# Ledger of designs, part 200: peptides against a protein of PDB entry 8OXM

Target 1, 371 residues: chain A of PDB entry 8OXM
Amino acid sequence: FKAEFRLAGGVNLPKIIDCVGSDGKERRQLVKGRDDLRQDAVMQQVFQMCNTLLQRNTETRKRKLTICTYKVVPLSQRSGVLEWCTGTVPIGEFLVNNEDGAHKRYRPNDFSAFQCQKKMMEVQKKSFEEKYEVFMDVCQNFQPVFRYFCMEKFLDPAIWFEKRLAYTRSVATSSIVGYILGLGDRHVQNILINEQSAELVHIDLGVAFEQGKILPTPETVPFRLTRDIVDGMGITGVEGVFRRCCEKTMEVMRNSQETLLTIVEVLLYDPLFDWTMNPLKALYLQQRPEDETELHPTLNADDQECKRNLSDIDQSFNKVAERVLMRLQEKLKGVEEGTVLSVGGQVNLLIQQAIDPKNLSRLFPGWKAWV

## One batch from the design tools (peptide; made by RFdiffusion4, then SolubleMPNN)

Design b2_p20_6_s4 (from b2_p20_6, 11 letters changed)
Fold by OpenDDE base, seed 5:
Structure b2_p20_6_s4 (fold): chain B 371 residues (1-371), chain A 20 residues (1-20)
Amino acid sequence: as target 1 above (371 residues)
Amino acid sequence: PELTERQKNVVEGLEEILKE
C-alpha cells in the first residue's frame, strides 16, 4: 500500500488507497467499514438485476444501457475492500480540485470552488428566496466545464464522439434506476467517471429508498443533473440521446414492476440490510466541513434513552417499509403527485425537477448543486 | 476459507488504516 490515502465523502470516511498487486500493477482500492460494504454490496446486486432487465430488452440492449458495477470483497468482520474501478476519478476531483481542477484551468476568472461553497454556506439557514438569489449569482460566476473531460481524455474525434455518447447513456441509465431505487447523497465525490469508458460509477449507496428526503436538509431532486453533468453531454444537453435513453430505461423498469417490487420487498425486510436513516447518520451526512475536525463521533454508548420499546421500533419500521413499497409501486406505475403519467411525461417531469434552480438552491451546500 | 498469512497482514494493515 502507498502511505498516501484520500478520504472519500460519505459515512465512516471511506479511504481510497493505492495498492501494488503481486503483478506489480497499481490498483486503486476503496476501504470501508463492514456496514457500508454490506449496503453497497446489496445495491450492486440490485444494479446487476437491473442490468439483466436492460440486457433482455432489445431497445436498451442496442443502446448498451447499463449501470457500472464494482466488486465488494469483505476481508474481515470490520473491514473490506471495494475492488475499485481502476482508472476512475471522482467527478469532484476532476472539476473542483483546489490546485488543478477543470474549473480553475478553463475558467480562472470565475469564482473559486471555495468561494462558491462559502457563499452557499452563509445562506444555509436563510429563506428559500435568499438561497435562490445567491445560487443564481454563484451559477453566473461559475460556468460549467465538464465538456473538457472527454476532450482531454479522447484526442481522436471519432473516439471522442463515441465516449461522449457512452457518458450520456451512463448518466441516463443511472439517473432513472437511481430514481426508481430512491438513491440519495449524489454529491460530486460519490460519482466517479471511468477515464477509459467515460461511464459513471455510483459509490456510497447508503442513502436509498428516498431516505434523503428525511435528512435535516431534505433532498429536492430525483438525481444529479447539474450544469456540469449536462455540459458533459455536449451541445444537445438533456435533449435527444439523454431523454431517449431515460425513456427506454423507464419503459423497462415499469414493465418489470413485479420483479422489482419482489426484490425490494425481500431487501426491506432483510434484518441484515440497514437501509433506514438514523439521526447519527443524518447528522454525519450533513455535517459542516468546519465541524468535521472536532466531532469524532464518540458513539457514546450512553444514548440508552432512545431505546423505545422494541415493539414500537418494529411497528415504526414496518410502517416505513410499507410506505417505501407503496412509493416504489407508484413510481413504477408512473404515478407522480397523484397523477398517472406516460413514460415520456414522467421522464420529462423528473428532468424538469432535477434541473430546476429552485430545487437545486435548496440542497445541502455539501452536495455542491452549482457543479 | 481461512485467510493466508499474507491476507491476514493485508487485513491488519487495512484495519489500522480504518482506525486512523
Scores: peptide ipSAE 0.000, ipTM 0.312, DockQ to the pose 0.030
Fold by OpenDDE base, seed 4:
Structure b2_p20_6_s4 (fold): chain B 371 residues (1-371), chain A 20 residues (1-20)
Amino acid sequence: as target 1 above (371 residues)
Amino acid sequence: PELTERQKNVVEGLEEILKE
């Protein structure tokens, strides 16, 4: 290993190290210290299976609908190496880097990323109405800029158009498959964009099977479809290409119900795959900057709301797994809120839920739903 | 599967890098 490391942006401050292989070639590796990379490894296998289903269907194959995958080598429960996705950048680094982020470059008179974060943290324990009002103020004064990613990287208009389409298709595929697998919202540092393909790479897959709904601040969106994610699609936004690619992806998922249920069932009962939410993981994922000092092991048990959601986890692991499988079966049948929807109706509901500022305003402020 | 001795040494070296 070289003695020099770089910090990658992210929740866990992953270290990028240069490794010399047995072949004498240097390879960049992402080293994560606190995450069980076994979860990432398993989810990459699921994505490969989903990609196989998408390649078998003529309509999804013609559209080149795929989830970008990476190689994961889990080393321990607390350490692992990812093959660094060379030529990728976290969308959060491009958008909200404090020095040279696209928001600061293109919108210098808007609120800073820090001001937005502060305003949303101040209302974190407030009513949904107060959260919504402050979120709307933040959104008004923090306008989306992610359209400029493709404009900066692809100067030729024909290439720019094709890359914007590749981005839109990548968002659609990852959103629908992410919904089916219950990945929920994704932190802006856990979504990488490939600087050559404009495709997304999702990393840090520690929240799956809707376990984000049992966090101290529950997830309220089916996937990340924030204003900057939409802005990257260009003037059509969620309409046209994105919607059609979501519908075609959902059609393949629904038509593959038995296969997907069988795969997920095997994974849910795999003793090596800890997908369940635990209190330490929940605290870690939604840790407040103020709480960094009190990592003394005294779990002050006083937040009564955390007790209610965690007491449902004391139901046998099997009952949680059964509920996950039942909900997956409902999704694959198009059952939403007790109603059977068409593919178009289900995709429409999911898009509306994901872009609803009322849902976005209720998300954990650390995940920056205004970006 | 139990990590090979070579894999254990790589893990240990990576865990030391992660402590810094």
Scores: peptide ipSAE 0.000, ipTM 0.323, DockQ to the pose 0.037
Fold by OpenDDE base, seed 3:
Structure b2_p20_6_s4 (fold): chain B 371 residues (1-371), chain A 20 residues (1-20)
Amino acid sequence: as target 1 above (371 residues)
Amino acid sequence: PELTERQKNVVEGLEEILKE
């Protein structure tokens, strides 16, 4: 271990440690000290299985449809080492960094990222109508720039085109797999982009099985398909390559229903896998910058009094697990809002839900739905 | 940290399902 660590940006200030392996290779490792890395480890295993299913299918294999995975070594319930993907950057750091963000560089006359966040925070407790109006004003004055990522990194036109296709395929695969698993908290710091492959790496997988819908501000989109995410696909946007890759991914997931249900059932009943949303986790995910001052970790509140009957907790847990399995089965059958949809119909509904400015305007301001 | 024996059994069962 080198004695020097760098802080990765983010609320938990994860420590990037350069580790020399037994093979003499330096590997950057992200040490998270507060997050349950077992959730990330379990979800990475599920992603590996989804990748195996995608590689077995000729249509998805030819398209190189994969969800990017990273190695997680859980050290404890609250600590572990992530093999940090060297050569990745958070999409938020590229887009909305205060000094050299792409929005500031390419759109200097637009609202600043701070002005956008402030406007959306001012209406956070307001009506859905007021949130929508302010969101539309923010969107009008904060135009997408993520197309410039591939243009800056890939100067050769043929390489640029192939990398933009790799990006679009990665967004499609991760969006559909993420939707099936009910992956939430897809803010701009939890999505990394590989600077060499243009593929996305999803991190911080603690909000799964639609637990984002029970947050104090519920999640209203199936995945992140915001204006910058779409701008990175180029002139066709969500049409053509993205839509076809979503349909082919969804086809493989629906045809693998029994396997996916069996896997998720084992995980939901694993006593070591705490996937349920708790009030403290919900507060942590949707904390306001102003509320950071009072969370002194007086974690010394006696564990004694929450002996609510183990029987009522177990019955409540089993009922939540059953509802998650039922909803997963519905998704894999193409059941949306009580209607059975074709693969194309289901993918179309999900795309429309993800790009709807009414859904985007209702998200927690920290999710940055205007980016 | 070694995977718990239960996590090993889950991985092994998943590897068996993946070998079919």
Scores: peptide ipSAE 0.007, ipTM 0.362, DockQ to the pose 0.020
Fold by OpenDDE base, seed 1:
Structure b2_p20_6_s4 (fold): chain B 371 residues (1-371), chain A 20 residues (1-20)
Amino acid sequence: as target 1 above (371 residues)
Amino acid sequence: PELTERQKNVVEGLEEILKE
């Protein structure tokens, strides 16, 4: 290991370390602590399988619909090595970096990212109406700028147009597959963009199978489709290319129902794959910056051995796994709120849910739904 | 699969870097 590390942006402050392999080659590695990298490894295998399904279909293959994957080497339940996605940047770093973020550069008279976060934190315990009003004020004074990513990176107009289309296709594919797998909303530091391809790479896959709905502040969107995510698509927004790519991805997922159910069933019952939400993980994902000082280690895990009989734990796990499989089957049938929808109807509902400012205003403020 | 002794040494070295 080199003595120098760089902090990667992110909730967990992952360390980028240059490692010399046994072959004498330097490799950039992301070292994550406290996260179960087995979940990331399993989800990368599921994404590879989704990519195989998308490659077999002529319509999705012609559109080059793929989810970007990365290599994960889990070393323990709490440690592992990620092959760093060379030539990627977190979208949150590009957008809301305190020094040189695109919002500060292009919109210097708008609210700062800190002012936006403060305003939304002040209303976190307030009514949904108060949250919505403050979110709309924040949105009015914090205008989207992610269109400038492709404009800065791609000076040739033909290349710029191609890369904007690649971005839009990547968002569409990851949004629909992310919805099917129940990844929910994603923190802006956990979405990387490739500076050469304009494709997205999703990292830190610790919330899956709709476990974001059981957080202290439940998720209210099927995937991240915030104003900056939409602005990166350019003038067409969610219409045209994005919608069509979502529909074609959803067609492939629904037509692969039996395969997807069988795979997810095997994963849900894998004793090495902890996908369940635990209270410590929930606290970590929704910790307030102000609460960092009050985590005195005086959570004595009083091992109250709640000797919940091994039978009651197993029955509770099985009932959660069965509900996850049932909900996955509903999604793959196009069952939304007890109604069977067409692919176009289902995709339309999901897009409307994801862009609804009422849903966005209810998200955990730490996830920055205004970005 | 049990980690090889070489993988264990890499884990320990990574855990030290994560404590700093």
Scores: peptide ipSAE 0.000, ipTM 0.325, DockQ to the pose 0.037

Design b2_p20_7_s1 (from b2_p20_7, 9 letters changed)
Fold by OpenDDE base, seed 3:
Structure b2_p20_7_s1 (fold): chain B 371 residues (1-371), chain A 20 residues (1-20)
Amino acid sequence: as target 1 above (371 residues)
Amino acid sequence: DKEIEEQYKKLLEILELPPP
């Protein structure tokens, strides 16, 4: 270990440590808290199983459809190390960095990322109609630029085209797998892009099984398919490669229903896997920058009064787990809003839900739905 | 089968669950 550490941004103050491996290679590693690492580790194994299913199918294998995974190494009962995805950058860092972000470089006359954030924060407690109007004004004055990522990194036209396809396939696979698993909190800092492969790496997997829908500001989209995410696909946007890759991924997931249900059932009933949303986690995920100052560590709130009968907690937990399994079974059958859809119909509905500016305008401003 | 079974065993090890 090097004696120097860097803080990654975020409230858990994850420590980036540089480790020299036994092979003499330096590897960046992220040190997170115990519970976050266990959740990430479990979800990485689920992604590996999804990748195995995708590799078995000829159509998904030919398309190289995979969700990127990273290694989680537990160091102790209270600490672990994520293998930091070397050669990745958060999409938010590329797009909306205050000094050199792509929006500022390519669209200098558009609203700043700060102006967009401020406008959406001002309407956070307003009606859905007022949120929609302000979101549309923000979107009009903050035009997408993520097409320039591949153009900056890949100067050879043939390489550029291959990398744009790899990106589009990665978005499709991660979107459908993420939807099936009910992944939330897909903000621009929780999605990394590999600077060499153009593939996405999803991090911070603590919001799963649609628990993002029970946040104080509910999540209204099945996955991140914002204007910049779409702009990275090139001129066809969601049409063609992305849609076909979503359909082929969804076909494999639906045809693997029994396997996926069995896996998720084991996870939901593991007493050591806290997937449930709690009020503290909800507050943390949707905390306002203004509220950072007053969290004095006086969470000496008496553990005494929430002795609600262990029986009522267990019955409540079991009912939530059963509802999650039922909803997963519905997704894998193509049941959306009480209607059975074909793979193409289901994928189309999910794409429309993800790009709908009415759904995007309702998200928590910290999710940055205009990016 | 064997590869899913091996991934399932690894999942159970991460979960600290006994193998079936």
Scores: peptide ipSAE 0.020, ipTM 0.533, DockQ to the pose 0.016
Fold by OpenDDE base, seed 1:
Order: C-alpha cells, then sequence, then structure tokens
Structure b2_p20_7_s1 (fold): chain B 371 residues (1-371), chain A 20 residues (1-20)
C-alpha cells in the first residue's frame, strides 16, 4: 500500500488507495469506510445475470447492450474494497468540479454549481410550485455541457460518433435494468464514465427495490435522466438510439420474468442481504450540511422499546418483501398505474417521468437534479 | 483467494479495524 491516499469525489469521501499486489502489480482500490458493500456485491451479481439474459437475445446482443460491472470484495459489514475502474471518472467530477468542471469551462457566465444548489436548498421546504419555478430558473441559467465529454476525449469524428453511441446504449441498459431493480435516481458522483469506452459504471448500490420512495424526500423519477445525461447522447437526445435500446432491454426483462422473480425472491429473503432502508441510512443519504451541527449523540434510542417481539419484525419484513415482489411482477408484466402497457408504451412512460421538470424539481437538492 | 485475504488483512491494519 502507498502511504498516500486520494479522496475520490462524492458524499461518502471514498479513499483511493494504491495497492501493490503479491504479483507486483499496482492496483487502485477504493476504500469505502461507512457503507455495506454487500449490497454492491449482490447487485453486481444481479447485473451479471441481467447481462447473461441480454447476451442470449439476438437483438440486444447485436446492440452490445450490457451493464458494466466491477469486482466488489466486501471486507466487513462496514468496509470493503472496490476494484477501482481504471480510466473512469465520476460524471459529477467532470461536470461540476469546482476548479475545472465542464460547466465552468464551457458556460462561465452560467450559475455556479454552488449557486444552483443554494437556490434549490432555499426552496426545499417550499411548495411544489415554488420548487418548480426555481428549478426552471436554475435550468435556464445552468445549461447542459456533457456533450463535450466525448468531444474532448475522441477527436476523430468516426470514433466520436461510435463512443457517443456506446454511451447512449449504456445509459439505456442501466436505466431499464435500474428501473426493474428499483435503483431509482443515481447521484452524479455514483455514476462513473469510462474515458476509453464511454460506458457508464454505477457504484454505491445501497438504494434498491424502490427504497428511494420511502426517503424523507421521496424519489419521483424511475432512473437518472437529467439534462446533462441526455446532452451526452447528442442532438437526438432520448429519441432514436436511446429509446430503441430501452425498448429492446425492457423486452428481454419482460420475457425473463420468471427468472428475474426467482433471483430477486432469493435475495429478498437472504438474511445476509440487508436491502431495507433504515432511518440512519435515510438520514445519511439526505442529510443537510446545516443538520450536521444538530446531530448531538442524543440518539440514545432507549434500547428498551426496540424489543418489538421478533415475531412482529419478521411479519413486517415479510410484508415489505411481498410488496417488493408484487411491484417487480407488475413492472415485468408492463403494469403501470393499474394499466397493462406495451413495451413501447411502458418505456415511453418511464422516459417522460424521468425527464419531467416537475418530477426533477421535487428530488432532494443534494442529488443535483439540474446536472 | 489467499491474495485477497492478505490484501484484506493489510487493509484492516490501514483502516485501524480489528481483524474479523
Amino acid sequence: as target 1 above (371 residues)
Amino acid sequence: DKEIEEQYKKLLEILELPPP
């Protein structure tokens, strides 16, 4: 191990440690000190299974639709090593780094990322109408720039076009599989982009099975499809390649219903896989910078009242697991809002929900829905 | 793998975490 660590950007301040293996190779490892990497490990296995389903279908195989996976070695319930994806950068680091972020470089007269966050935090406790108005003002004065990622990295026009297609396919595959697994909105620091392939790597998979909907500020989008995410697709945006790749991914997921239900059922009832949202995790995910000062350690939760009978805990857990399985079955049948939709109808609804400024304006400001 | 276990032990030492 080198004595120097670098902070990777992000809420959880993951430490990048350069490790020399017994083979004499330097390997970058991401050390996460507060998160259960078991969730990440389990979700990577589910992504590998989804990739196997996508490779069996001729239409998705021809399009090379895959979710990028990484090796997770869970070390403890609270610590683990991520294989750092060499040659990846967080999308949030590229876009909104305070020193040299793409928004500052290409749009120097726009609002700073800090000004946008401040404006949205000021309205966090306000009406949905006030949130929407301020979000639209922020969006008008913070124009998307993620198109420049591929333009900076790929100077050859043919390579640039191919890499933009690879990006668009990666967003489509991860969005649909992420919706099926209930990953919800993904913070921009938890989405890495590969600087050579233009494919996305999703890290920090601690919110799954729609548990983002039970947060203090509930998620209102099925997946992250913000303005910069769309801008990276180029002039067609969500139309054409993205939509077709979403439809073909959804078709494979719906045709694999029994397999996906069986996999998720085994995982939901695995006593080693804590997928449930706990109050401390919910507070941590949506903590305000101002609220750090008031968390005095007076969470002496009296250990006495949490002796709810083991029987009542098991019954509550089983009811939540059953509800998750029912909702997964509905998604895989194309049941949205009590109506059975075609693959194209379902994908269209999900895209419209994900890009709706009204839904985006209601997200937790810490997740930066304007980026 | 023995290599992963050895990296694990060294990482616990760096994190000042007790061995499992």
Scores: peptide ipSAE 0.000, ipTM 0.311, DockQ to the pose 0.021
Fold by OpenDDE base, seed 5:
Structure b2_p20_7_s1 (fold): chain B 371 residues (1-371), chain A 20 residues (1-20)
Amino acid sequence: as target 1 above (371 residues)
Amino acid sequence: DKEIEEQYKKLLEILELPPP
């Protein structure tokens, strides 16, 4: 290990450590200090299995549809080393985190990222109508710029075009697989982009199986398909390549129902896989930026013995696990809101839900739905 | 099948679950 560490951006302040391997090669490592890395490790294996399914199908293989994976080495229940995705940057770092963020560089007369955050925080406890109006004002004065990522990184026009297609395919694959697994907490710090491949890397996989819907501010979108995410696809947006890649990914997932159900059933009943949302985790995920400084929750989870009878905990757990499994079966059958949809119908519904400004305006302000 | 079974075995190993 080098004596120097860098903080990665975001709430958890993960430490990036440069390690020299026994082979003399320098490798970047991400050290998470309080996250259950078992959740990330498990979800990486599920993504590898989804990649195997996608490689078997001729249409998804032809399109090179894959989810980017990384190595997770859990060291304890609360600590571990992630093999840091070398040559990746958080989408939020490129767009909004720095004084040199792409929004400030390309749109200097728009609202600052701070002004947008402040406006949405002021209305967080207001009606859905007030949230929608302020979100539309923010969106009008904060225009997408993510198209410039590929233009800055790939100067050759042929390479630029290829990388924009790789990006669009990566968004489509991760969006559909993320929806099937009920992956939440897709804020701009939990999505990395590879500076060489233009593919997305999803990190912090602790909100799965639609547990984002039971947060104090529930998640209202199936995946992140915000204006900057769409802008990175270029002129066609969600139409053409993105839609077709979503449909082909969904077709493979639906045709792999038995395999996916068997995997998720094992995961749901693993006593060591804490997929359930707890109140402390919910508070942590929806902390206010003002509370980031003071609340180190030294809330020892030890002192709230909520003496729920062990029997009532186990019965409540089993009922939640059964409900998650039933909802996964519905998704894999194309059952949405009690109606059986075709692959094209289901993908269309999910795209419409993800881009709806009414759904986006209801998200927690920390999710940054205007980015 | 064999590659999915191998990934499934790796998943079970990470979960510390016995193979089926």
Scores: peptide ipSAE 0.009, ipTM 0.470, DockQ to the pose 0.016
Fold by OpenDDE base, seed 4:
Structure b2_p20_7_s1 (fold): chain B 371 residues (1-371), chain A 20 residues (1-20)
Amino acid sequence: as target 1 above (371 residues)
Amino acid sequence: DKEIEEQYKKLLEILELPPP
């Protein structure tokens, strides 16, 4: 290991360390010291299984629909080494870095990221109407710029077009797979973009199976499809390529219902896979200021000595697991809001939910739904 | 099938579950 480290972007500011492998190759490693790397490892393996399903289908294979994966080596419940996604940047770092972020560079007269966050934090405990009004004001004064990522990285027009297409396909695949697995909204620091492929890499998979809906500020979107995410697709936005890739991904997921249910059932009942939302995890996700890396105590596992009878815990866990499986089965049948939808109808509903400013305005302000 | 089975075995290994 080299003595020097860099901070990666992200909620947990993981340390990037360079290591020399036994093969003499230098590899960048991401050291997470507070994350459940086992959850990341499991979810990466589930993504590989989803990728295998996508590669078996001719329509998804022709479109090269894949969710990007990375290697995770858990060292303990709260420590481990990720193979760092070399040549990736957090979309949040590209967009809203304080000094040189794309919003500041391309929209110097718009609100700062800090001003947007402050305005939305001031209304966090207000009505949905007040949140919506302030969110619309923020959005009006913070215009999307993510189109410039591909324009900066890919100067050749043909390459630029191909990379924008690769981005759009990656967003579509990750959005639908993420919806099926209940990943919900993804913090802008937990979405990396590959600077060579324009594909997205999702990291920090600590919220799965719709557990974001039981946060103190519940998630209101099926996946992150904010204005900058859409802007990166170019002039067509969510129409055309994105929609078709979502539909083709959803077709494969729905046609793989039995396989996906079996996989998720095994995961939900694994005693070593802590997917459940606990109060400490909820506080950590929605009370941590982005800049306060150091001072949160290690979530001592020992404060789980709330003496609920073991039998009531097991029964409550089983009921949550059953509810997750039932909801997964509904998704895979196209059951939304008590109605059975076609693949196109379901994908349309999900897109509309994800881009609705009313839903976005209700999200936790720390997740920057205006980006 | 074999590739999904191999991926499933790796999933079980990550979960410290015995192979089926």
Scores: peptide ipSAE 0.050, ipTM 0.667, DockQ to the pose 0.016

